Peptides against a protein of PDB entry 5EG6. Designs and how they scored, part 9

Target 1, 151 residues: chain A of PDB entry 5EG6
Amino acid sequence: RLRSQTVSTRYLHVEGGNFHASSQQWGAFYIHLLDDDESEGEEFTVRDGYIHYGQTVKLVCSVTGMALPRLIIRKVDKQTALLDADDPVSQLHKCAFYLKDTERMYLCLSQERIIQFQATPCPKEQNKEMINDGASWTIISTDKAEYTFYE

## One batch from the design tools (peptide; aimed at target 1 E42 P69 Q116)

Design b1_p12_3_s4 (made by RFdiffusion4, then SolubleMPNN; from b1_p12_3, 5 letters changed)
Fold by OpenDDE base, seed 2:
Structure b1_p12_3_s4 (fold): chain B 151 residues (1-151), chain A 12 residues (1-12)
Amino acid sequence: as target 1 above (151 residues)
Amino acid sequence: MSGEVPTYKAKF
């Protein structure tokens, strides 16, 4: 189970005040749990506790303090993001980061760039949105004391 | 549709 803590993810890196992809350097980020009604801004209130899919989070570079917009962390099933999953986030599962209050925009790796990419609605499964591989992320906790394996 | 991601300087 994942708590608000320091994490790392493949490719995501901050340099010169910008988010970009690097195969050589792994950035360390805080993943902060927010309230669902938390407004966007540089200042925000962090909640304690285990992070569940569907909740709002902030990714903040531990070195530079640069942050991405509010994200909803969603569970990934194959090439789809699940809209209704609410179980605790596990490192055993890939995740997607929906940019809150957008039209299906997800954090995405594209070559050396970090972009927002629009997911496609799944016509036969209303609880799913189709994403590409670049929008599927693996989170690795750097704080073993705050993490427990998913049951 | 794709594009750049806006960024912030986090303050606590």
Scores: peptide ipSAE 0.350, ipTM 0.858, DockQ to the pose 0.901
OpenDDE base, seeds 1, 3, 4, 5: peptide ipSAE 0.323, 0.297, 0.313, 0.330; ipTM 0.845, 0.844, 0.843, 0.850

Design b1_p12_4 (made by RFdiffusion4)
Pose (drawn by RFdiffusion4):
Structure b1_p12_4 (pose): chain A 148 residues (1-2, 6-151), chain P 12 residues (1-12)
Amino acid sequence: RLTVSTRYLHVEGGNFHASSQQWGAFYIHLLDDDESEGEEFTVRDGYIHYGQTVKLVCSVTGMALPRLIIRKVDKQTALLDADDPVSQLHKCAFYLKDTERMYLCLSQERIIQFQATPCPKEQNKEMINDGASWTIISTDKAEYTFYE
Amino acid sequence: PVPIWVPPAYEP
């Protein structure tokens, strides 16, 4: 959110995009700190905590973003030292692991990576673009099937 | 195995 500005992470046309009309449901998988990037990867059980490495996988298309470090957001900053459990409707940032402070970010409908600004005296914090702050919530679905 | 999609860097 930048209420009219609300966009959702979604996959269509073979790309991740920030959609104003539809939202995707993504599996969030915990990965070990030393797992490497690839089309094949190992996931682990447990509750998601800030600072941990995760993979987001589209439940519809199966496509995934690169490894991300989920970080807590305070106003406009990513807190790199935060390690408590990720909770419903928390604001989060996703650092693309092994990059120069690049975060998952939207530019209108586009999904891009955007570099964070290091903080002056508080070096456990990085300033992030407004499009790099994401609210997380668990999802569910009900299905009914009939025929005449 | 899953396709990995990589976002492009920001270009001004």

Design b1_p12_4_s1 (made by RFdiffusion4, then SolubleMPNN; from b1_p12_4, 7 letters changed)
Fold by OpenDDE base, seed 1:
Structure b1_p12_4_s1 (fold): chain B 151 residues (1-151), chain A 12 residues (1-12)
Amino acid sequence: as target 1 above (151 residues)
Amino acid sequence: SVKVLHPPPYVP
């Protein structure tokens, strides 16, 4: 289980006030759990507890203190984001970051850029949205004492 | 408080 803590991911870092991609660098971030009704802003209330898929989170760069807008962390199954998954976030699974209140926009790595990728609805599977590989992320907790993984 | 960046660009 993942709670608000320091995490790292490859290909995501902050330089010059913007998020960039780098194959040579790992970005260190705080991932904060928010209430579903938390508004966007520079100040926010961090919710206690373990992060589950479907919940709203904030990614804050540990170096620069810059944050992305509110995200919904979603479980990834193959090349699809699951809309109804609500189990605890696991490092064993890839995840997708849906930009909250957008039309299926996800945080995506494209070459050396961080962009929004619009997911395509799955007509036969209403609980899934099709994403590309660049929109699938791996989270590694840098605080082992604060994380419990499930096999 | 943190500085909230604009969303990354949308590229079709």
Scores: peptide ipSAE 0.334, ipTM 0.872, DockQ to the pose 0.739
OpenDDE base, seeds 2, 3, 4, 5: peptide ipSAE 0.262, 0.237, 0.286, 0.318; ipTM 0.840, 0.827, 0.846, 0.860

Design b1_p12_4_s2 (made by RFdiffusion4, then SolubleMPNN; from b1_p12_4, 7 letters changed)
Fold by OpenDDE base, seed 4:
Structure b1_p12_4_s2 (fold): chain B 151 residues (1-151), chain A 12 residues (1-12)
Amino acid sequence: as target 1 above (151 residues)
Amino acid sequence: SVKILYPEPYVP
């Protein structure tokens, strides 16, 4: 299970005051759990506890202090983001980061850039949204000396 | 205090 802590995510890196993609470097970030009603701002209150899918989180670069907007972490099933999953976040599963209060915009890797990618509604399954591979992320806790990588 | 960066929307 994942809680507010320092984590690493592949292909997300901060350089020159901006977020960039790197195939060779891992970005180290704090992942903070927020209240669902927490407002956007440069200051925020961090909640204690384990992070569940569907909850609001903040990603903050451990080196530069740069942050992304409030995100909702969602479980990924193949090429879809699950809208109603609420189980604890696992490092064994891929996840997607929905930009809160947007129209299905997800944090996405596109070549060397980090962008917002709009998911497509799944007409046959109301609890799912179709995302691309670039919007699927793997999180690895930095407190683990050894781990298994899953693609 | 953090600096919030907003990724650009996807442009085809």
Scores: peptide ipSAE 0.428, ipTM 0.881, DockQ to the pose 0.922
OpenDDE base, seeds 1, 2, 3, 5: peptide ipSAE 0.054, 0.072, 0.042, 0.322; ipTM 0.622, 0.647, 0.625, 0.844

Design b1_p12_4_s3 (made by RFdiffusion4, then SolubleMPNN; from b1_p12_4, 8 letters changed)
Fold by OpenDDE base, seed 4:
Structure b1_p12_4_s3 (fold): chain B 151 residues (1-151), chain A 12 residues (1-12)
Amino acid sequence: as target 1 above (151 residues)
Amino acid sequence: KVKVLYPEPYVP
C-alpha cells in the first residue's frame, strides 16, 4: 500500500526548470493525496491515509519543489487504464496518471520528453481507456519493498 | 508553495 510519501519514478526528472525524461536517473518525488474537491493551485491541503486508485494526487519534486497538475492515479491492466478501480495502490502494479479535468490526457513518456497523451476510449469496455506503454508508470517508495521485481 | 508545470500535449 502506498501513502503520501517520498517515491522514486524512473524517466521522470526535473532539470533546468522543466520535467525531463532520463534513462539514467531516477526522480525523487513526494506523492500527496488530495481531496477530490481540492482545487488546482500552488498551495494545497494534503490528506492522510493510503492512496487508492481513482484518487487525486500531487507529484512534487523533492529537490526543486516543482509540481505537476492534479492527477488521478489509475490502475493499469496491460495497455489499458481502469476507470473504476478503487483498491489501494500497490507497488506491484503499474499505474497511469490522468490529468484531472482533461479529455483523457495522461502523463506520458515520449522519447526524452514528458507529454500529455490522449487515451483512446475502449468501445467494448466502458470502464477502460487504451493507453500506450509510455503512459504506464512504476512507482518505488522509499519504504522497504515487500516483493522483488525485474525491470 | 510549489511551481506547477504543465506538460505539453502530444502533437503528431
Scores: peptide ipSAE 0.423, ipTM 0.881, DockQ to the pose 0.883
OpenDDE base, seeds 1, 2, 3, 5: peptide ipSAE 0.358, 0.404, 0.375, 0.344; ipTM 0.861, 0.876, 0.868, 0.859

Design b1_p12_4_s4 (made by RFdiffusion4, then SolubleMPNN; from b1_p12_4, 6 letters changed)
Fold by OpenDDE base, seed 2:
Structure b1_p12_4_s4 (fold): chain B 151 residues (1-151), chain A 12 residues (1-12)
Amino acid sequence: as target 1 above (151 residues)
Amino acid sequence: AVKVLVPPRYVP
């Protein structure tokens, strides 16, 4: 006997030179695998192979070329980001994008905005950080020929 | 290329 609720879905999108969360429009992004020691910059070296959790990636808009800062893609378990997961990234499995070299900042949706959300350490589980739902993402491949996920 | 999506959420 729960009150009625509304289900909403938003997509990462670039408009007007800004990243935002759209209910109607979505952007296609290249997800590039980087070396762990790759420095931040507009130019970067892309590695081949399956992306694994814990690795450094770059999200680049296929239309505008705009990119987010270097991210570490992390596996999500319920409302926690796993810090030690290293298995291949599975399509449709929830993930979180840690902003590299920050204090637990994650890519997060807040209404129409894309913001940074600071995760809280999990006191009982050192290998986990507590995130909100807005920091949990699902990746769907737009072209399997371009990028193959572990299935 | 991939679409990065926010999964469906229940909002009161």
Scores: peptide ipSAE 0.051, ipTM 0.629, DockQ to the pose 0.064
OpenDDE base, seeds 1, 3, 4, 5: peptide ipSAE 0.046, 0.039, 0.032, 0.029; ipTM 0.624, 0.633, 0.644, 0.621

Design b1_p12_5 (made by RFdiffusion4)
Pose (drawn by RFdiffusion4):
Structure b1_p12_5 (pose): chain A 148 residues (1-2, 6-151), chain P 12 residues (1-12)
Amino acid sequence: RLTVSTRYLHVEGGNFHASSQQWGAFYIHLLDDDESEGEEFTVRDGYIHYGQTVKLVCSVTGMALPRLIIRKVDKQTALLDADDPVSQLHKCAFYLKDTERMYLCLSQERIIQFQATPCPKEQNKEMINDGASWTIISTDKAEYTFYE
Amino acid sequence: SSDVPSFQAHIL
């Protein structure tokens, strides 16, 4: 959110995008700190904590973003030292692992990476673009099937 | 800034 500004992470046309009309449901998988990037990867059980490495995989298309470090957001900053459990409707940032402070970010409908600004005296913090702050919530679905 | 790549996931 930048209420009219609300956009959702979604996959269509073979790309991740920030949609104003539809939202995707993504599996969030915990990965070990030393797992490497690839189309194949190992996931682990457990509750998701800030600072941990995750893979987001579209439940509909199966496509995934690169490895991400999920980080807690305070106002406009990513807190790199935060390690408590990720909770419902928390604001989060996703650092693209092994990049120069590049975060998952929207530019209108586009999903891009955007570099964070290091903080002056508080070096456990990085300033992030407004499009790099994401609210997380668990999802569910009900299905009914009938025929005449 | 630049594009974020994606791929088809295969979980082991």

Design b1_p12_5_s1 (made by RFdiffusion4, then SolubleMPNN; from b1_p12_5, 5 letters changed)
Fold by OpenDDE base, seed 2:
Structure b1_p12_5_s1 (fold): chain B 151 residues (1-151), chain A 12 residues (1-12)
Amino acid sequence: as target 1 above (151 residues)
Amino acid sequence: SRPVPSFKAKIK
């Protein structure tokens, strides 16, 4: 017996004061580069330059200003997050968002919800962590952003 | 691959 399979695409979106995964709507998010020693908070210093895997970033909704906790953007290979990749972030590569200072928690899509999912250590490869498909993200469009800071 | 600076992004 054959079953038709439909793969759904969902976008990171903010609505009703929370992050969710929408099939119809997409949010525009600023991905800010932070210093590795930047503390968690609503106020943060944005670094200039190209974002590389392994660096700390802040995702901020361009409309609502809502932000996720500090993340480390990591390169994804198949179903594993690479812990040591440090090349520039590319739209052509899958990425994962590690919740900084957690035990392998990653930003994850589960149905319509955005959750944290704990990656499993890769026994054979210490430089990799096993993630699920929901924790693998794709940056599908980007625009250069200019930042002006006012007191 | 295309390097991405600090940017405004659409994510799926």
Scores: peptide ipSAE 0.464, ipTM 0.854, DockQ to the pose 0.041
OpenDDE base, seeds 1, 3, 4, 5: peptide ipSAE 0.315, 0.332, 0.334, 0.397; ipTM 0.820, 0.786, 0.852, 0.828

Design b1_p12_5_s2 (made by RFdiffusion4, then SolubleMPNN; from b1_p12_5, 7 letters changed)
Fold by OpenDDE base, seed 4:
Structure b1_p12_5_s2 (fold): chain B 151 residues (1-151), chain A 12 residues (1-12)
Amino acid sequence: as target 1 above (151 residues)
Amino acid sequence: SQEVPTFKAKVK
């Protein structure tokens, strides 16, 4: 499950073929690792291995099969997305989902809607982009073998 | 802020 770290706790959920945020319900998602050169489409090839920050992923609802566009998963430090982090994804850290091939657009919670929000460059830190609270997510894995848990 | 497009997914 994915939780946006805002003032109010919201969970990513799919209903009626649409992605939205719920205070009560959450969806289970596959986080598929893709090759960096994988093209956008309904069909895609999944690669094996542990997911690292900076890699391309697909979020797919386990129930409906609905997916978001290709994303780059990035590590979050406070309210900034780190562009050069490449360590394994940890459930102990917040993350952000950059929409691949966009101008700094990130997956974001706004009220009960899931939107893309444009990050602001950090003038003096080129390895960081400023995101809002709605663009900061926590991953709670259902796969205990792949990631270390903390909830 | 903008809407996020969605797709039906199929893993090869």
Scores: peptide ipSAE 0.379, ipTM 0.891, DockQ to the pose 0.914
OpenDDE base, seeds 1, 2, 3, 5: peptide ipSAE 0.370, 0.386, 0.335, 0.372; ipTM 0.891, 0.889, 0.874, 0.891; seed 2 fails the geometry check

Design b1_p12_5_s3 (made by RFdiffusion4, then SolubleMPNN; from b1_p12_5, 5 letters changed)
Fold by OpenDDE base, seed 4:
Structure b1_p12_5_s3 (fold): chain B 151 residues (1-151), chain A 12 residues (1-12)
Amino acid sequence: as target 1 above (151 residues)
Amino acid sequence: SREVPSFKAKVL
């Protein structure tokens, strides 16, 4: 499940074929690792291995099969997305989802809607982009063997 | 627009 870290806790959910945010319900999602050169489409090839920050992923609802566009998963430090982090994804850390091939657009919670939020470049830190709280997510895996986490 | 497109997925 994916939780956006805002003032009010909300979960990523799919209802009626649309992505939205719920305070009560959460969806289970597959986080598929893709090759960096994988093209956008309804059909895609998944690679094996541990997911690292900076890699391309697909979020797919386990129930409906609905998916978001290709994303780059990035590590979050406070309210900034790190562009050069490449360590394994940890459920102990916040993350952000950059929409691939966009101008700094990130997956974001706004009220009950899932939108794209444009990050602001950090003038003096080229390896960081400023995001809002709605663009900061926590991953809670249903797979106990792949990632270490504390909730 | 700040909409996020969504679509069906098929894992190959």
Scores: peptide ipSAE 0.377, ipTM 0.895, DockQ to the pose 0.873
OpenDDE base, seeds 1, 2, 3, 5: peptide ipSAE 0.360, 0.364, 0.352, 0.357; ipTM 0.888, 0.889, 0.888, 0.885

Design b1_p12_5_s4 (made by RFdiffusion4, then SolubleMPNN; from b1_p12_5, 7 letters changed)
Fold by OpenDDE base, seed 3:
Structure b1_p12_5_s4 (fold): chain B 151 residues (1-151), chain A 12 residues (1-12)
Amino acid sequence: as target 1 above (151 residues)
Amino acid sequence: MRPVPTFKAKVL
């Protein structure tokens, strides 16, 4: 028999100078919008405005200041990342974070570890790449009043 | 159990 599977939530968190996936603690992150031509580095220029899918972002821990490499935030449809979606990002949608300038590498959760997962091309759908559940992230607004999302 | 990746974020 197939029994019901308990779903557990893991949060992106910084501990001991490393990114990890925690079931107990969550990190608050700034999602900074960058220009498409912004270079990789600790210093970067932030653009104003709502973030849209397909745009380049920096994910920065609000406490430690630790940042991931430049990411392209992409909309998720089932088990695929959409390459051409450009509507505003919503916390109601799952998203994927493509590591910019990589071979289809996406930010991925593997148990307690944050890794890179290589997406598989979709031969019949050029606008999609196949990812796994670990690469499908949910953005949740923090309890802080200053945090805002496009709805 | 099945992990669901989630994070708290501030969209600017």
Scores: peptide ipSAE 0.042, ipTM 0.656, DockQ to the pose 0.077
OpenDDE base, seeds 1, 2, 4, 5: peptide ipSAE 0.061, 0.042, 0.036, 0.041; ipTM 0.681, 0.642, 0.633, 0.672; seeds 1, 2 fail the geometry check

Design b1_p12_6 (made by RFdiffusion4)
Pose (drawn by RFdiffusion4):
Order: structure tokens, then C-alpha cells, then sequence
Structure b1_p12_6 (pose): chain A 148 residues (1-2, 6-151), chain P 12 residues (1-12)
């Protein structure tokens, strides 16, 4: 959110995008700190904590973003030292692992990476673009099937 | 600075 500004992470046309009309449900998988990038990867059980490495995989298309470090957001900053459990409707940032402070970010409908600004005296913090702050929530679905 | 975010088909 930038209420009219609300956009959702979604996959269509073979790309991740920030949609104003539809939202995707993504599996969030925990990865070990030393797992490497690839189309194949190992996931682990457990509750998601800030600072941990995760893979987001579209439940519909199966496509995934690169490895991300989920980080807690305070106002406009990513807190790199935060390690508590990720909770419902928390604000989060996703750092693209092994990049120069590049975060998952929207530019209107587009999903891009955007570089964070290091903080002056507080170096456990990075300033992030408004499009790099994401609210997380668990999802569910009900299905009914009938025929005449 | 900014750039494109790649994606791929996932297997685990």
C-alpha cells in the first residue's frame, strides 16, 4: 500500500507482477542459510522468522522468485537484526540474497529489485523504497463442485 | 539502483 494504491503480488503471462485486480497465493518455504540458488532446492519445516532465507513459489504456476531474506519493517526501514516469528499482517521486506542491498519492489504494476539506502549511525538498518514494503497474510480456500 | 527480478519453475 502506497487504499486506492493497494497492489498484490501475482503471477501472469509468465512474470511476477503487482496486480490491482488479482492476488496470488504463494507457498513460503524456509531454506537453510547455506542453500544455494537454483531451480531445484531443499526446503525445511518450521515457523518463519525474520532473518531467515525463504523461497516464494506460486501455488498456481509453480514459478518462484530468487532466494529472499525476509526482514521486519519499521516505518520505512528494514531491520536486519530482527529474528522473531513472522506474524499475520506484519509489514515485511524481502532482500534478494547475495545482492548489493537489492529488495523486492514494485514500480506500479512492475516487479523489480530496488537498492536500499544504508542508515547513518544505525547500521543494522537499511532505508527501503515504499514499493519494497509488503504485508503478509496466510490464505485459504473453499471449493464446491456440482453438475446438473 | 534497480533491475529486473528473474524467475523460474520451482522444484523441491
Amino acid sequence: RLTVSTRYLHVEGGNFHASSQQWGAFYIHLLDDDESEGEEFTVRDGYIHYGQTVKLVCSVTGMALPRLIIRKVDKQTALLDADDPVSQLHKCAFYLKDTERMYLCLSQERIIQFQATPCPKEQNKEMINDGASWTIISTDKAEYTFYE
Amino acid sequence: SHGDVPSYQAHW

Design b1_p12_6_s1 (made by RFdiffusion4, then SolubleMPNN; from b1_p12_6, 8 letters changed)
Fold by OpenDDE base, seed 4:
Structure b1_p12_6_s1 (fold): chain B 151 residues (1-151), chain A 12 residues (1-12)
Amino acid sequence: as target 1 above (151 residues)
Amino acid sequence: ASGEVPVFKAKF
């Protein structure tokens, strides 16, 4: 399951074909690793491997099969997303999900809505961009290696 | 800028 770092009681959930944030319910998701050159679509090729920051992933609801657009998972340092971090993804770290091929748009929690929110370039550090609290997520999984989330 | 996120039905 995925939850916002700032609002720990909010979980990513799919209901009625829509992604939203629930205070009581959460969805189990698969995080699929994609090739960097994989195109957007309902059909995509999943590659094997351990997920690293900077790689392209798909979040797919294990129940409904609903999926978000291609995302680049990025490491979070305080209130910033790191653009060049490439170490293995860890459940101990906060992460952000950049919507691939957008102008700094990130997956963001806003009340009960899941939206895309535009990050601001960090004036001091070119390898970072500033995100809001709603764009910072934590990954909770019983299977750390495969990034499968279950209650 | 902010907005809704498009969603897909994943097919394998």
Scores: peptide ipSAE 0.338, ipTM 0.840, DockQ to the pose 0.930
OpenDDE base, seeds 1, 2, 3, 5: peptide ipSAE 0.287, 0.286, 0.299, 0.326; ipTM 0.836, 0.821, 0.838, 0.843

Design b1_p12_6_s2 (made by RFdiffusion4, then SolubleMPNN; from b1_p12_6, 8 letters changed)
Fold by OpenDDE base, seed 3:
Structure b1_p12_6_s2 (fold): chain B 151 residues (1-151), chain A 12 residues (1-12)
Amino acid sequence: as target 1 above (151 residues)
Amino acid sequence: MSGEVPVWKAKF
């Protein structure tokens, strides 16, 4: 189970005030849990507790303080984002970051650039959206004391 | 479709 804490991920870091990809550097970020009704902005209120899929989060660079827009963290099954998963986030699973209030836009790695990528609806599975591999992320908790491991 | 992601400094 992941709480609001410092996390790290490969291929995402801040350089020169911008988000970039890196094959050799790990970016350290705070993942903050927000209320579902929290408004977009530079200022926001952080909630305590375990983060579940489907909840709204903020990713903030631990060094520079640079933040991405509000994201909904979603569980990933192969190349699909699950829209209705609500179990606790596990670092054992890949996740996707839906940009809240967009047309199926997800945080995506494209070469050395961080972009938003539009997912495709799954006609036969209303609870899934098709994403690319660049939109699948692995997050690693850097605070093991605050993390409860589960399969 | 793809595009840039706007970012800013978080304030607490």
Scores: peptide ipSAE 0.264, ipTM 0.828, DockQ to the pose 0.893
OpenDDE base, seeds 1, 2, 4, 5: peptide ipSAE 0.179, 0.213, 0.187, 0.172; ipTM 0.780, 0.800, 0.789, 0.778

Design b1_p12_6_s3 (made by RFdiffusion4, then SolubleMPNN; from b1_p12_6, 7 letters changed)
Fold by OpenDDE base, seed 1:
Structure b1_p12_6_s3 (fold): chain B 151 residues (1-151), chain A 12 residues (1-12)
Amino acid sequence: as target 1 above (151 residues)
Amino acid sequence: MSGEVPVWQAKF
């Protein structure tokens, strides 16, 4: 499951064909690794392997099968998304989900809704983009998650 | 700037 590190605890879940945030409900998701050259669509080819920051992924609800657009998973440091981080994804670190091929749009929590929010470039740090608190997520592995973290 | 996120049914 995905948890936002906002002031109040919120969980990502799917209801009525849409992605929502809830303090009471949560959904299990598959995090599918894609090739960097994979095109957008309902059908896609999944790669095997350990997910690294900077790679392209698909988030798919394990119950409904609903999917978000192609995302680039990025490491978060002090409410900034790191553009050049490429180490393996860790549950110990916050992450952000950049909507691939957009102008700095990130998956973001706003009240009970999931929206895309535009990050601001860091003037003095070319390898960082400023994101709000709602765009910072924590990945928690569950029995229904395809992606497995190792000790 | 913010906006809606398009979603769809995944096919395998």
Scores: peptide ipSAE 0.236, ipTM 0.808, DockQ to the pose 0.915
OpenDDE base, seeds 2, 3, 4, 5: peptide ipSAE 0.222, 0.210, 0.220, 0.204; ipTM 0.809, 0.804, 0.808, 0.795

Design b1_p12_6_s4 (made by RFdiffusion4, then SolubleMPNN; from b1_p12_6, 7 letters changed)
Fold by OpenDDE base, seed 5:
Structure b1_p12_6_s4 (fold): chain B 151 residues (1-151), chain A 12 residues (1-12)
Amino acid sequence: as target 1 above (151 residues)
Amino acid sequence: ASGEVPSWKAKF
């Protein structure tokens, strides 16, 4: 399970005030739980508690303080993001970061760039939308000594 | 569709 804490993820990195991809470095970030009605901005209020899929979060670089827009963390099933999953976020599974208030835009790794990439609706599965591998992230808590990850 | 992600420094 995750809560508002420091996490590490491969590829996502901040350098020169910009988010970019680095295969050689793991980025260290704070993941902050927000209220669903929290407004976008440089300032925000952090909530206590375990993070569940479907909740709004902020990713903030632990070194530079640079932040991404409000994200909704979503559960990933293969190449789909689940829209209605609400169980606690598991470090055993990959997740996707939907850019809140966008048309299916997700945080995505594309070569050396971090971009927003538009997911494709699933016609027969309204609770899912298709993402690519670059939009599937592995996050590891740095708060606990016990964890498992896959590369 | 794809594009750049905006970012800014967080303030607490």
Scores: peptide ipSAE 0.375, ipTM 0.870, DockQ to the pose 0.925
OpenDDE base, seeds 1, 2, 3, 4: peptide ipSAE 0.364, 0.362, 0.372, 0.309; ipTM 0.868, 0.866, 0.871, 0.851

Design b1_p12_7 (made by RFdiffusion4)
Pose (drawn by RFdiffusion4):
Structure b1_p12_7 (pose): chain A 148 residues (1-2, 6-151), chain P 12 residues (1-12)
Amino acid sequence: RLTVSTRYLHVEGGNFHASSQQWGAFYIHLLDDDESEGEEFTVRDGYIHYGQTVKLVCSVTGMALPRLIIRKVDKQTALLDADDPVSQLHKCAFYLKDTERMYLCLSQERIIQFQATPCPKEQNKEMINDGASWTIISTDKAEYTFYE
Amino acid sequence: TTLTATVWYPPT
């Protein structure tokens, strides 16, 4: 959110995009700190905490973003030291692991990476673009099937 | 558990 500005992470046409019309449901998988990037990877059980490495995988297309470090957001900053459980409707940032402070970010409908601004005296914090702040919520679905 | 996915990369 930048209420009219609301966009959702979604996959279509073979790309991740920030959609104003549809939203995707993504599996969020915990990875060990030392797992490497690839099309094949090992996931682990447990509750998601800030500072942990995760993979987001589209439940519809199966496509995934690169490894991300999920980080807590306070106003406009990513808190790198935060390690409490990720909770419903928390504001989060996704740092693309092994990058120079690049975060998952939207530019209108486009999904890009955007570099964070290091903070002056508070070096456990990084300033992030408004399009790099994401609200997280668990999803569910009901299905009914009939034929005449 | 090991999983497989096609990895998509955001541009700069």

Design b1_p12_7_s1 (made by RFdiffusion4, then SolubleMPNN; from b1_p12_7, 5 letters changed)
Fold by OpenDDE base, seed 3:
Structure b1_p12_7_s1 (fold): chain B 151 residues (1-151), chain A 12 residues (1-12)
Amino acid sequence: as target 1 above (151 residues)
Amino acid sequence: MTLKAKVVYPPL
């Protein structure tokens, strides 16, 4: 189980006021849980508790204070994002960050840049969307005391 | 609580 806390991920950091990718640098971010009906804005109210897949989150750079727009954190299975998973977020699983209220746009690593990648609907499985490897992320909690492993 | 953060949109 993952609570709102500081997390780190490879290939995501802030440089020059923008989000960039780097093989040498790890970005530290706060992952904040939001209410599902929270509107987009530079001011937002965070919720306490454990984060589950399907919930709305905010990623805020711990250094610069820059934030991505509202994201829905989704569980990844192979090269697909699961649309209906709602179990607690685990560091043992890859995740994808869907940009809320977009047409299947996901946070994606492309070379040295962070971009939006449009997922393709899975014709055989309505509960899945096909993403590329760049849209699969691994998050690591920097506060191990706030994380409980589930297998 | 309420937080403040500048929103950055990744390019397409």
Scores: peptide ipSAE 0.553, ipTM 0.932, DockQ to the pose 0.919
OpenDDE base, seeds 1, 2, 4, 5: peptide ipSAE 0.547, 0.547, 0.520, 0.514; ipTM 0.933, 0.928, 0.922, 0.926

